# Peptides against a protein of PDB entry 5NXQ: the designs that were tried, part 56

Target 1, 114 residues: chain A of PDB entry 5NXQ
Amino acid sequence: EIQIPVSMAAEEEYLRSKVLSELLTDTLENDGEMYGNENEVLAALNGAYDKALLRLFASACSDQNVEKALSLAHELKQDRALTAAVKISERAELPSLVKKINNIREARYEQQLK

## One batch from the design tools (peptide; made by RFdiffusion4, then SolubleMPNN)

Design b2_p12_7_s3 (from b2_p12_7 with S2E D8E Q10E)
Fold by OpenDDE base, seed 4:
Structure b2_p12_7_s3 (fold): chain B 114 residues (1-114), chain A 12 residues (1-12)
Amino acid sequence: as target 1 above (114 residues)
Amino acid sequence: SELLEFAEEEAE
């Protein structure tokens, strides 16, 4: 078995998940075809996407690259993933990042109320 | 990495 660095593997999974999610979304928006399981597929893809992003996020935190970590947090889709990012930031002892990610969560809550 | 391991746990 070929072993590659975890960070590279995470990047690959992120890119793969991102591409698949975008392609599926575009297909549904442009063609309007329904196959009966789109929501489940999208949920699974989003989950995999966020999971991959969180690995990259943790790596950025480990590197003390707060700007990169914050940029990655903005790319997270699910609220549960943002919560995870907060917890990771707390573990990394990055309180400024914690605050900024919480601001992202609050902003999304406000948008949902509109 | 402890942080990476924690991230994987939180992501599940």
Scores: peptide ipSAE 0.432, ipTM 0.922, DockQ to the pose 0.928
Fold by OpenDDE base, seed 5:
Structure b2_p12_7_s3 (fold): chain B 114 residues (1-114), chain A 12 residues (1-12)
Amino acid sequence: as target 1 above (114 residues)
Amino acid sequence: SELLEFAEEEAE
C-alpha cells in the first residue's frame, strides 16, 4: 500500500473540496436550486473544506511557520474551524498566532453585524 | 505529528 504524505493528502483534499464548494456556490448563484438539498450539501462541503485546511494549518504550525498558518486561517470558512485553529495554535504554543486568529474571528463577527 | 492528530480530532 502506497503511503501518501500527510501534507500532500491534505493539500489534495483541500483543493478538491475548494473546487467542489466553488462549483456548487456558483451554480446556486447563477442557476438557482439544484436538487433541493443544496444547503445541506454546501454545509458538508464547507466542513470537508475546513477540515482539510486545518490539516494544512496544523502542519504549518508544526513547522513554526506562523505566516503560512495565518494565511491558511484566513481561508477557513466556519467559525468552528477558526476555534479549532485557535486550539491548535495554543497546543503548538504559538500565542502570537492565537491572538491573530482571534482577531480574524472578531473581525468576522463585526462583519456579520453590519 | 501530534498536532496533525489533534487537528483531525478537532475537525470532527
Scores: peptide ipSAE 0.436, ipTM 0.923, DockQ to the pose 0.923
Fold by OpenDDE base, seed 2:
Structure b2_p12_7_s3 (fold): chain B 114 residues (1-114), chain A 12 residues (1-12)
Amino acid sequence: as target 1 above (114 residues)
Amino acid sequence: SELLEFAEEEAE
């Protein structure tokens, strides 16, 4: 049995989750179709999406690729995921990345207030 | 990767 590299598996899951999340979002936004569970499905998809993305993020951190890690962090949807990214960055001893991710989080807070 | 393992824990 051939084992798929962790990074590839993570990317696959990320892409799948991203596509599905976007499709659902577009449907709700553009068509207004409600079946009763869309929000729950979306939450689940976003969770899976962020989870997969965090794996990629960790991989980037392991590679000491701060720029890639930061770009991935920008793609995170949930605040809890950003918090996780901060924790990962701290573990990776990347203080510059920690600061940048916190800036992302703060920016999102400000957007929510508007 | 230890970091990946940690990430999986944080992602839950």
Scores: peptide ipSAE 0.439, ipTM 0.923, DockQ to the pose 0.932
Fold by OpenDDE base, seed 1:
Structure b2_p12_7_s3 (fold): chain B 114 residues (1-114), chain A 12 residues (1-12)
Amino acid sequence: as target 1 above (114 residues)
Amino acid sequence: SELLEFAEEEAE
């Protein structure tokens, strides 16, 4: 049995989750509802998406690729995922990345208040 | 990777 590298597996899961999340989002924007459980499905898809993205984020941090890590952080959807990214960055001892991700989170909070 | 393992824990 051929073992697929963890990074490749994470990339595959990210792409799959991203496509499904986008398709669902587009459907909800046009139809407003889907099968009566749209919110539950959306939450599950967004969760899977962020989970996959966080794996890629951790990989980037391990490579000390701060620019790639930051780009990935911007793609995270849920606040809890940003919090996870901060914790990962702290563990990776990347304080500059921690600050930048916290700025992303603060900006999103401000947008929600408006 | 220890960092990847930590990420998986935080993602749950």
Scores: peptide ipSAE 0.435, ipTM 0.922, DockQ to the pose 0.856

Design b2_p12_7_s4 (from b2_p12_7 with S1D S2E)
Fold by OpenDDE base, seed 2:
Structure b2_p12_7_s4 (fold): chain B 114 residues (1-114), chain A 12 residues (1-12)
Amino acid sequence: as target 1 above (114 residues)
Amino acid sequence: DELLEFADEQAE
């Protein structure tokens, strides 16, 4: 069996998780359908989504592609994932990226207060 | 490779 590159596998998982998360979100927002476990499902999907995205992020960092890494960081949903991205950036010795991701976190905090 | 492994650890 052909080994799929890690980045490609991560992209597939990311896209899958993204689509499912968006579909569920749209359903809840537009139809108001509640079955009792939607929040749990969303949390799980968001977790899987961010996990996959962080792999892509790490790959971008490995490539020293700061712009790509930053773009990916903007797509992260959970604050814990942004924290992870910071740690990955630190490990990759990309201080400029660390600062930019922290700015994303701060911006989200401010938005949550509005 | 090392960063990917680290990413997996951070994602947990």
Scores: peptide ipSAE 0.571, ipTM 0.945, DockQ to the pose 0.932
Fold by OpenDDE base, seed 4:
Structure b2_p12_7_s4 (fold): chain B 114 residues (1-114), chain A 12 residues (1-12)
Amino acid sequence: as target 1 above (114 residues)
Amino acid sequence: DELLEFADEQAE
């Protein structure tokens, strides 16, 4: 079996999940067709998307590329994924990144209440 | 990479 570097595999999964999620979302918004399981499918896609993105995030943290890590954190969809990013940042001993990600999470909370 | 392993654990 051909083994691909973890970072490359993560990028591939991220891109695939991103494209599929966007296409599905656009289709539902534009066509209005309901198949009965859209929410479940979207949840699964979002989970896979964030999982792949968190691997990229961890890689960026390992590289001490805080700017890239922060950019990736902004792309995370689920709150649980942001929480994971905080924990990863803490493990990486990047307190400035922790603060910035917490700001993202707080901003999203405020938007949900709005 | 320990951080990647940790990320996988957190993503579950």
Scores: peptide ipSAE 0.570, ipTM 0.945, DockQ to the pose 0.859
Fold by OpenDDE base, seed 1:
Structure b2_p12_7_s4 (fold): chain B 114 residues (1-114), chain A 12 residues (1-12)
Amino acid sequence: as target 1 above (114 residues)
Amino acid sequence: DELLEFADEQAE
């Protein structure tokens, strides 16, 4: 049996989660509600999406590809996911990436206050 | 991969 690399599997999961999240978002924006549990479904999809991204992020960090890692961090939706990315970056001993991700988080906090 | 394992832990 051919084993699929973890990174390749993560990419597939990311793409699937991203598409579903975008479709749900578009539906909610146009129709308002969906089956009465739209918030729960959205939270689950966003969670799966960020989880998949974090795996890709970790892979990029392992490859010492800081530019790719940072690009992936910008795609994270939830604050808890950014926090996870910081912890991963710290474990990877990439302090410059830690600072840049913290800047993303701070920028989002400021945007929420406006 | 140690970082991948760590990422899975952080995602939970």
Scores: peptide ipSAE 0.569, ipTM 0.945, DockQ to the pose 0.858
Fold by OpenDDE base, seed 3:
Structure b2_p12_7_s4 (fold): chain B 114 residues (1-114), chain A 12 residues (1-12)
Amino acid sequence: as target 1 above (114 residues)
Amino acid sequence: DELLEFADEQAE
């Protein structure tokens, strides 16, 4: 049995979740129609997406690859995921990354206020 | 990987 490295497994799950999330999003944007549980499905997909992405993020932090970690953080969709990323960064003792992710979160808050 | 385990905890 071939064992897949954790980072590779995380990447696969991320890409899978990303594709599914994007497909549903595109469908809703193109049709603009709701037929039932699309919002709930989208929320579930986004949750899975962020969960997978956070695993990649944690892996990048473990590698001390701050640039990659920051790039991944920008791809997170939910605010709760950004909060998780901050906590992961704190655990990884990467204060510069903590600051930058908090900036992302603050920027999104400002957009919501507009 | 300690960070991966922590990430899983934060995701729940």
Scores: peptide ipSAE 0.570, ipTM 0.946, DockQ to the pose 0.834

Design b2_p12_8_s1 (from b2_p12_8, 8 letters changed)
Fold by OpenDDE base, seed 1:
Structure b2_p12_8_s1 (fold): chain B 114 residues (1-114), chain A 12 residues (1-12)
Amino acid sequence: as target 1 above (114 residues)
Amino acid sequence: SAMQKYLEEALK
């Protein structure tokens, strides 16, 4: 059995989850039809999406590629995923990245309040 | 791996 590198597996899952999440989002926005499980499905898709991104994020942090890590962090959807990204950054001893991710979180909090 | 476990725990 051939072992696929973690980064490659994460990239594949990210792309798959991204496409499915976008398709579902577009359907909900355009059709407005509710079947009773849309929120659950969306949450699952977003969870898978963020999980895949976080794996890529962790890899970028391991490579000390702060710019790539930050770009990936901007693509995260859930607040809990940003929290995870902060923890990963702290463990990687990248304080500048920690600050920038926290800024992203704060900005999203402010937008939700408006 | 240790990183995988950390990631899974962080997402719980």
Scores: peptide ipSAE 0.133, ipTM 0.783, DockQ to the pose 0.119; fails the geometry check
Fold by OpenDDE base, seed 3:
Structure b2_p12_8_s1 (fold): chain B 114 residues (1-114), chain A 12 residues (1-12)
Amino acid sequence: as target 1 above (114 residues)
Amino acid sequence: SAMQKYLEEALK
């Protein structure tokens, strides 16, 4: 059996979860259909999305590709995912990336406050 | 993997 690299698997899951999340959102917005569990499904999809993205993020950090890592961090949706990204960056000894991710988090906090 | 477990824990 052919083993798929973690990064490739993460990319696949990221794309899948992203598409499904967007599709569900669009369906609700365009058709107005209610099934009773849309928010729960979206939450689960967003969780899977961020988890997959974090795997890509970790891979980028391992490659010392700070710019790629930062770009991926911007795509994270949940604050808890950004927190995880910070932890990964710290473990990868990338302090500049830590600072930049924290800036993202702070910016989102400010937006929520408004 | 250890990293996967870490990610699972981080997003628990």
Scores: peptide ipSAE 0.133, ipTM 0.783, DockQ to the pose 0.120
Fold by OpenDDE base, seed 5:
Parts: structure tokens; sequence; C-alpha cells
Structure b2_p12_8_s1 (fold): chain B 114 residues (1-114), chain A 12 residues (1-12)
């Protein structure tokens, strides 16, 4: 059995999930057809997407690459994923990154209020 | 790693 590096596997899953999510979103926006489960599928895809990103994020944190980690955090879609990123950052003892991710969360909250 | 295990458990 061939073991694929975690970062490589995460990247593959991220890209796959990203493409599928975008395709589904575009279809819904452009064609307007609903079959009853698209939202559920989209949520699942977003979950997989964020999970893949978080693996990359964790890898970046392990590398002490704050800038890369921050860039990845900006790509996260769900608030729960940002929360997970904060926890990972705390565990990695990267307080500056924790603050920056919390700023992302706060900014998104403000956007939702507008 | 411990962090990887945490991630998998937290995100499943």
Amino acid sequence: as target 1 above (114 residues)
Amino acid sequence: SAMQKYLEEALK
C-alpha cells in the first residue's frame, strides 16, 4: 500500500472539493434548477473543502510558515473551520496567527451584519 | 502526529 504524504493528499482533496463546489454553485446560479438536495451536497462539499484546507493549514503551522497559514485561513469558508484553525494555531504556539485569524472571523461577522 | 490526530477528530 502506497502512503501519500498528508500535504499532498490534502492538496488533492482541496482542489477536487473546490472544483466540485464551484461547478455546483455555478450551475445553481446560472441554471437555477433545484432537485432538493443541492444545498446538502454543497454543505458536504464545503465541509470537505475546509477539512482539506485545514490539513494544509496544519502543515503550514508545523512549518512555522505564518504567512502561508494565514493565506490558507482566508480561503476557509465556514466559521467552524476558522475556529479549528485558531485551535491549531494555539497548539502550534503561534499567537500572532491566532490574532490574525480572529480578525478574519470578526471581519466576516461584520460583513454578515451589513 | 498529535496535531494530525486532533485535526481528524475535530473535523470528522
Scores: peptide ipSAE 0.137, ipTM 0.790, DockQ to the pose 0.118
Fold by OpenDDE base, seed 4:
Structure b2_p12_8_s1 (fold): chain B 114 residues (1-114), chain A 12 residues (1-12)
Amino acid sequence: as target 1 above (114 residues)
Amino acid sequence: SAMQKYLEEALK
């Protein structure tokens, strides 16, 4: 098995998960096909997607690339993933990033209330 | 790295 850098592996996993999630979503929305386990499949794909993104996010924080980290945070789907991003940012001592990610979470909460 | 270990713990 070929060993590749962790960041490259994370990028590959992110792209794979993103494509599969989008394809499945489009199929369900456009074709209306039901297989009985769509929600479970989507949850698994979204979980893998966010996990891959968080690895990229952690790498961006290590590089002190706050702008890239913030851009990645906007792509996170699950609230638990945003929570993890906040914790990572706190440990990395990036308070401005913490505040901006919390703003993302708050905005999503407000959208859910509408 | 320490950050990667923290990430894995946070994602459990």
Scores: peptide ipSAE 0.142, ipTM 0.794, DockQ to the pose 0.120

Design b2_p12_8_s2 (from b2_p12_8, 7 letters changed)
Fold by OpenDDE base, seed 2:
Structure b2_p12_8_s2 (fold): chain B 114 residues (1-114), chain A 12 residues (1-12)
Amino acid sequence: as target 1 above (114 residues)
Amino acid sequence: SELEEYLKKALS
C-alpha cells in the first residue's frame, strides 16, 4: 500500500477539520440550532484541527521556513496549541519564531479582555 | 516519532 507523506496527510486532516469546524460554527452563529453537544463537537474539531495544523507547523519548522510556520501559527485556535508551537519552535532552534508566536498569544489575551 | 509523541502530549 502506498504510504501518504506525513505533510500531505496532515494537510488533508487540517482541511477536513477546518471545513467541519467552520460549518458547525456557521450553523450556530447563523441558525442558532442547538442539539445539545455542539460545543463538545466543536472542541473536538478544534483539537483535531490544531493537531493537524501543528504537524504542518512542525514540518515548516523542519524546513526552516519561518514565514510559513508563522502563518500557520496564526491559524491555530487554542492557546495550548500556540504553546505547543512555541515548544516546537524551540526544538527547531528558531528563537525569532518563538518570539513572534508569543506575541500572538499576548495579542489574543488582550483581545479576550476587550 | 518524537514529534508525534510530543503532539500527543501537548494536545491530550
Scores: peptide ipSAE 0.174, ipTM 0.805, DockQ to the pose 0.122
Fold by OpenDDE base, seed 4:
Structure b2_p12_8_s2 (fold): chain B 114 residues (1-114), chain A 12 residues (1-12)
Amino acid sequence: as target 1 above (114 residues)
Amino acid sequence: SELEEYLKKALS
């Protein structure tokens, strides 16, 4: 089996998960077709998506590329993924990034209250 | 790796 660098593999998985998630979401929104397990499938896809994205995020932090890391954090879907990003940032000793990610979380909380 | 274990735990 061909071995692929971790960063490239993560990006591939991210892109695949992103495309599938978007296509499925669009299909459900536009066609209204129900198969009985949409929420479960979407949850699984979102989980895989965020996991792949967090690997890219960790790589960006290791590169000390704060702007890239922040951009990736904005793409995370689940709150638990943002929490993971905060912990990764703390471990990487990037307090400015921690603050900015927490701002993202707070903004999403406020939007949910509306 | 430590990172992979962390990610699995965080997103499990």
Scores: peptide ipSAE 0.167, ipTM 0.801, DockQ to the pose 0.122
Fold by OpenDDE base, seed 3:
Order: sequence, then C-alpha cells, then structure tokens
Structure b2_p12_8_s2 (fold): chain B 114 residues (1-114), chain A 12 residues (1-12)
Amino acid sequence: as target 1 above (114 residues)
Amino acid sequence: SELEEYLKKALS
C-alpha cells in the first residue's frame, strides 16, 4: 500500500472541496435552481474547504514559508477558519504572520459593518 | 492525528 504524504492528501482534499464549493455557488448565482437545503450544503462545503485549506496552511507554516501561508490565509472563507490560522501561526512562532492574518480578519469585519 | 483533532475543535 502506498502512503500518501499529508501535504499531498491535503492538496487533493482542498482542490476537491474548492471545486464543489464553486460549483454550488455558481449554480445558485447563475441559475438559482437549488431549493430547500442549498444553504446548508454550501455551509458544509465551505467547512470542508476551509479545513482542507488549513491543512495546507499548517504545512506552509511548518516549512516556515510565510508568503505561501499568507496567500493561503487570504483564501479562507470563514472567520473561524482565520481564527484557526492565527492559532496555527502562534504555535509555529510566526508573529508577523499572526499580525497579517489578524489584519485580514479586521478588514472583513469592517466590510460587514458597511 | 494531532492536527486533525485540532481542526475538529477549531471548526466544529
């Protein structure tokens, strides 16, 4: 049996979750043909997406690749995922990344207030 | 894994 590296498995799950999330989003925005549980399905897909992305983020932090980690953080959708990214960054002892992720969170908060 | 448990706690 072939063992798949954690980072590769995370990438696969990220891509899968991203595609599914985008497909559902596009369907709702362009066709509006989803009825009943579309919001719950979207939430579940976004959750899976962020979890997969955070695995990639954790890997980037482990590699001390701050630029890659920051790029991944910008792709996170949920606020709670950004919070998780901050905690991962703290554990990785990357204070500059912590600050930059908090800036992302604050910017999104400001957008919600408008 | 430890990461999986962390993610479950953070995003559940």
Scores: peptide ipSAE 0.167, ipTM 0.800, DockQ to the pose 0.122
Fold by OpenDDE base, seed 1:
Structure b2_p12_8_s2 (fold): chain B 114 residues (1-114), chain A 12 residues (1-12)
Amino acid sequence: as target 1 above (114 residues)
Amino acid sequence: SELEEYLKKALS
């Protein structure tokens, strides 16, 4: 049995989760149809999406590719995912990346207050 | 893996 590299598997999962999340979001925004489980499905999709991104993020950190890591962090949806990214960055000893991710989180907090 | 365990804890 051929083993698939973790990063390749993560990219495949990311693309799948991203497409499904976008399709669901567009449907809800455009049609406003409610079936009773939309929030649960969306949460599951966003969770899978962020998890896949975090795998890519961790890989980028391991490669010391700060620019790629930061780009991936901007794509994270959930605050808890950003928190996870901060912890990964701390473990990777990338303090500049930690600061930049915290800035992203702070900016999102401010947007929620407006 | 250690990474998978960390991700599961972080996103649980």
Scores: peptide ipSAE 0.166, ipTM 0.800, DockQ to the pose 0.121

Design b2_p12_8_s3 (from b2_p12_8, 6 letters changed)
Fold by OpenDDE base, seed 3:
Structure b2_p12_8_s3 (fold): chain B 114 residues (1-114), chain A 12 residues (1-12)
Amino acid sequence: as target 1 above (114 residues)
Amino acid sequence: SELEEYLKKALE
């Protein structure tokens, strides 16, 4: 059996999760209908989405493609995912990327305080 | 894989 490369599998899962998350978000914003489990579904989708992104992020770090890695980090939704990205960057010995991701986290914290 | 286990722990 042909094995799908990790990066390709991650991209597929990322796109799938992104589309589903956007569909749910758009439905809630446009229709305002509540079915009782939207937040739970959205959380699960966001988890899968960030997990897929982190796989792509790890691949970019391995390629020493800091710009691509940073772009992917901006797409992460959950704070815990950004924390994971920092750890991946540390393991990849990319201190400049660590600093930039921490700046993203701090910026989001400041937005929450407003 | 090691990465998969890491991601699972980080996002649980």
Scores: peptide ipSAE 0.171, ipTM 0.802, DockQ to the pose 0.121
Fold by OpenDDE base, seed 2:
Structure b2_p12_8_s3 (fold): chain B 114 residues (1-114), chain A 12 residues (1-12)
Amino acid sequence: as target 1 above (114 residues)
Amino acid sequence: SELEEYLKKALE
């Protein structure tokens, strides 16, 4: 049996979750069919999406690829995921990345206040 | 792995 590298597995899940999340979002935004649990489904998809993304993020951190890690962090949807990214960055001893991710969080907070 | 456990806790 072929063992899939962790990064590849994460990428697969990320892409899958991303596509599904986008499709659902588009459906909701365009007044598509409603089933009554779209928000719950979206939340679940976002959770899976962020989890997969964080795996990629962790991999990037391990590679000391700060730019890649930062790019991935921008793709995170949930605030709690950004928090997780901060923790991962701290463990990876990447303080510059920590700061940049916190900036992302702050920016999102400001947007929410508007 | 430690990462998986961390992720589970972080996003539970």
Scores: peptide ipSAE 0.172, ipTM 0.803, DockQ to the pose 0.122
Fold by OpenDDE base, seed 1:
Structure b2_p12_8_s3 (fold): chain B 114 residues (1-114), chain A 12 residues (1-12)
Amino acid sequence: as target 1 above (114 residues)
Amino acid sequence: SELEEYLKKALE
């Protein structure tokens, strides 16, 4: 049985989820067609997308690649995913990354208030 | 894996 490296599998899942999310978003924006469950599908795709990103994020943290981890964190969509990234960073003992991710979260809060 | 279980809990 062929075993796929975890990092490669995570990358594949991320790309798949990203493509599907973008395609759905583009379809809704360009075609304006609503079939009744698009929001639910989008939410599920966003969940899968963030989950895949978090796998990559965890890998970056394990590699002590803070810059890569931070870049990945910026790509996270959901607040709960950022919270998860903080938890991963804490466990990886990367306090500087924790602070930077919290800054991302705070910035998004401010944006929502505008 | 342990990571997978953690991710499930974090995103549930």
Scores: peptide ipSAE 0.168, ipTM 0.802, DockQ to the pose 0.120
Fold by OpenDDE base, seed 5:
Structure b2_p12_8_s3 (fold): chain B 114 residues (1-114), chain A 12 residues (1-12)
Amino acid sequence: as target 1 above (114 residues)
Amino acid sequence: SELEEYLKKALE
């Protein structure tokens, strides 16, 4: 049995989730068709998307690649995913990355308040 | 792995 490397599997899942999420979004925005389950599908896709990103994020942290990790963090959609990224960064003992991710979270909070 | 379980819990 052929085993796929974790990083490659994560990348594949990320790309798949990203494409599907974008397609769904475009369909809703351009066609306006609602069948009653789009929100559930979108939530599931967002979850899978962020989970895949976090796996890549964790890998970047393990590699001590702060810039790559930060870039990935910016692509996270859910606040809880950013929280997870912070915890991963803390465990990786990357305080500068922790601060930068918290800045992302704070910025998003401010946007929500507007 | 512990990381995988952590991620699952964080995003469940």
Scores: peptide ipSAE 0.171, ipTM 0.803, DockQ to the pose 0.123

Design b2_p12_8_s4 (from b2_p12_8, 6 letters changed)
Fold by OpenDDE base, seed 1:
Structure b2_p12_8_s4 (fold): chain B 114 residues (1-114), chain A 12 residues (1-12)
Amino acid sequence: as target 1 above (114 residues)
Amino acid sequence: SAMEEYLKEALE
């Protein structure tokens, strides 16, 4: 059995999850049809998407590529995923990245309140 | 993998 590198597997899952998430989102926004399980499907897709991104994020942190890590963090959708990114950054001893990710979280909180 | 386990814990 051939072992696929974690980063390659993450890229594949990210692309697949991103496409499916976007397609579902567009369908819901344009058609407005509800089948009763849309939220569950969307949550699952977003979960897979963020999980894939977090794997890439962890890889970037391991490479000490702060700029790439930050770019990936901006693509995260769920707040819990940003929290995970903070934990990864803390473990990687990247305090500047921690601060920048927390700024992203704060900005999103403020937007939700408006 | 160890990384996968870490990610699961981080998302809990």
Scores: peptide ipSAE 0.170, ipTM 0.806, DockQ to the pose 0.119
Fold by OpenDDE base, seed 3:
Structure b2_p12_8_s4 (fold): chain B 114 residues (1-114), chain A 12 residues (1-12)
Amino acid sequence: as target 1 above (114 residues)
Amino acid sequence: SAMEEYLKEALE
């Protein structure tokens, strides 16, 4: 049996969860149908999405590819995921990346206050 | 994997 590399598996899951999340959102916006569990489904999908992204993020950090890691961090949706990204960056000893991710988090906090 | 478990814990 062929084993799929972790990074490739993460990419697949990321794309899948992203597409499904967008599809569900678009369906609700376009059709206006309510099934009663849309928000829960979206939350679950977003969780899977961020988890997949974080795997890619960790891989980028391991490769010392700060630019790629930062780009991935911008795609994270949940604050808890950004927190995880910071932890990963700290463990990877990438202080510049830590700072940049914290800037992303702070910017989002400010947007929420407005 | 260890990373899998870490990510799971980080997103709890």
Scores: peptide ipSAE 0.171, ipTM 0.806, DockQ to the pose 0.121; fails the geometry check
Fold by OpenDDE base, seed 4:
Structure b2_p12_8_s4 (fold): chain B 114 residues (1-114), chain A 12 residues (1-12)
Amino acid sequence: as target 1 above (114 residues)
Amino acid sequence: SAMEEYLKEALE
């Protein structure tokens, strides 16, 4: 088995999960086909997607690349993933990033209330 | 790694 850098593996996993999630979503929206397990499949894909993103996010924080980290945080889908990003940012001692991610969470909460 | 374990715990 070929060993590749962790960051490259994370990027590959992110891209794969993103493509599959988008394709499945588009199929359901456009074709209206139901298979009985769509929600479970989507949840699994979104979980893998966010987990891959968080690995990239952690790498960006380690590089002190706050702009990249913030961009990645905007791509996270689940609130639990944003919470994880906050914890990672706190551990990395990046308070400005913590504040900006919390703003993302608050904005999403407000959208859900509409 | 420690970071990987942390990420797993965060997403459980």
Scores: peptide ipSAE 0.170, ipTM 0.806, DockQ to the pose 0.120
Fold by OpenDDE base, seed 2:
Structure b2_p12_8_s4 (fold): chain B 114 residues (1-114), chain A 12 residues (1-12)
Amino acid sequence: as target 1 above (114 residues)
Amino acid sequence: SAMEEYLKEALE
């Protein structure tokens, strides 16, 4: 029984979810096709995507690789995922990363208001 | 792992 390392599994899921999410998004943006469940599918894909990213994020935090962690945080789509990233950063005792992630959240809030 | 469980909870 061979177990895939957690990081590798997370990367695989991230890439898969990312590709599928992008494909669906592109279809909606460019073709305007609606089948009735695209938003639901997209939400599910985004959830899986962010979850995979958070696993990678956690790994980066464990490695004390703040720059990598931050880059991953920028790729998170959902605010709830950013919140999770903050909590992970807090557990990892990386206050600088916490601040930077909160800056990302604030920036996104401002964008939503525009 | 503990982290895995935390991630699951955080994204519920």
Scores: peptide ipSAE 0.176, ipTM 0.810, DockQ to the pose 0.120

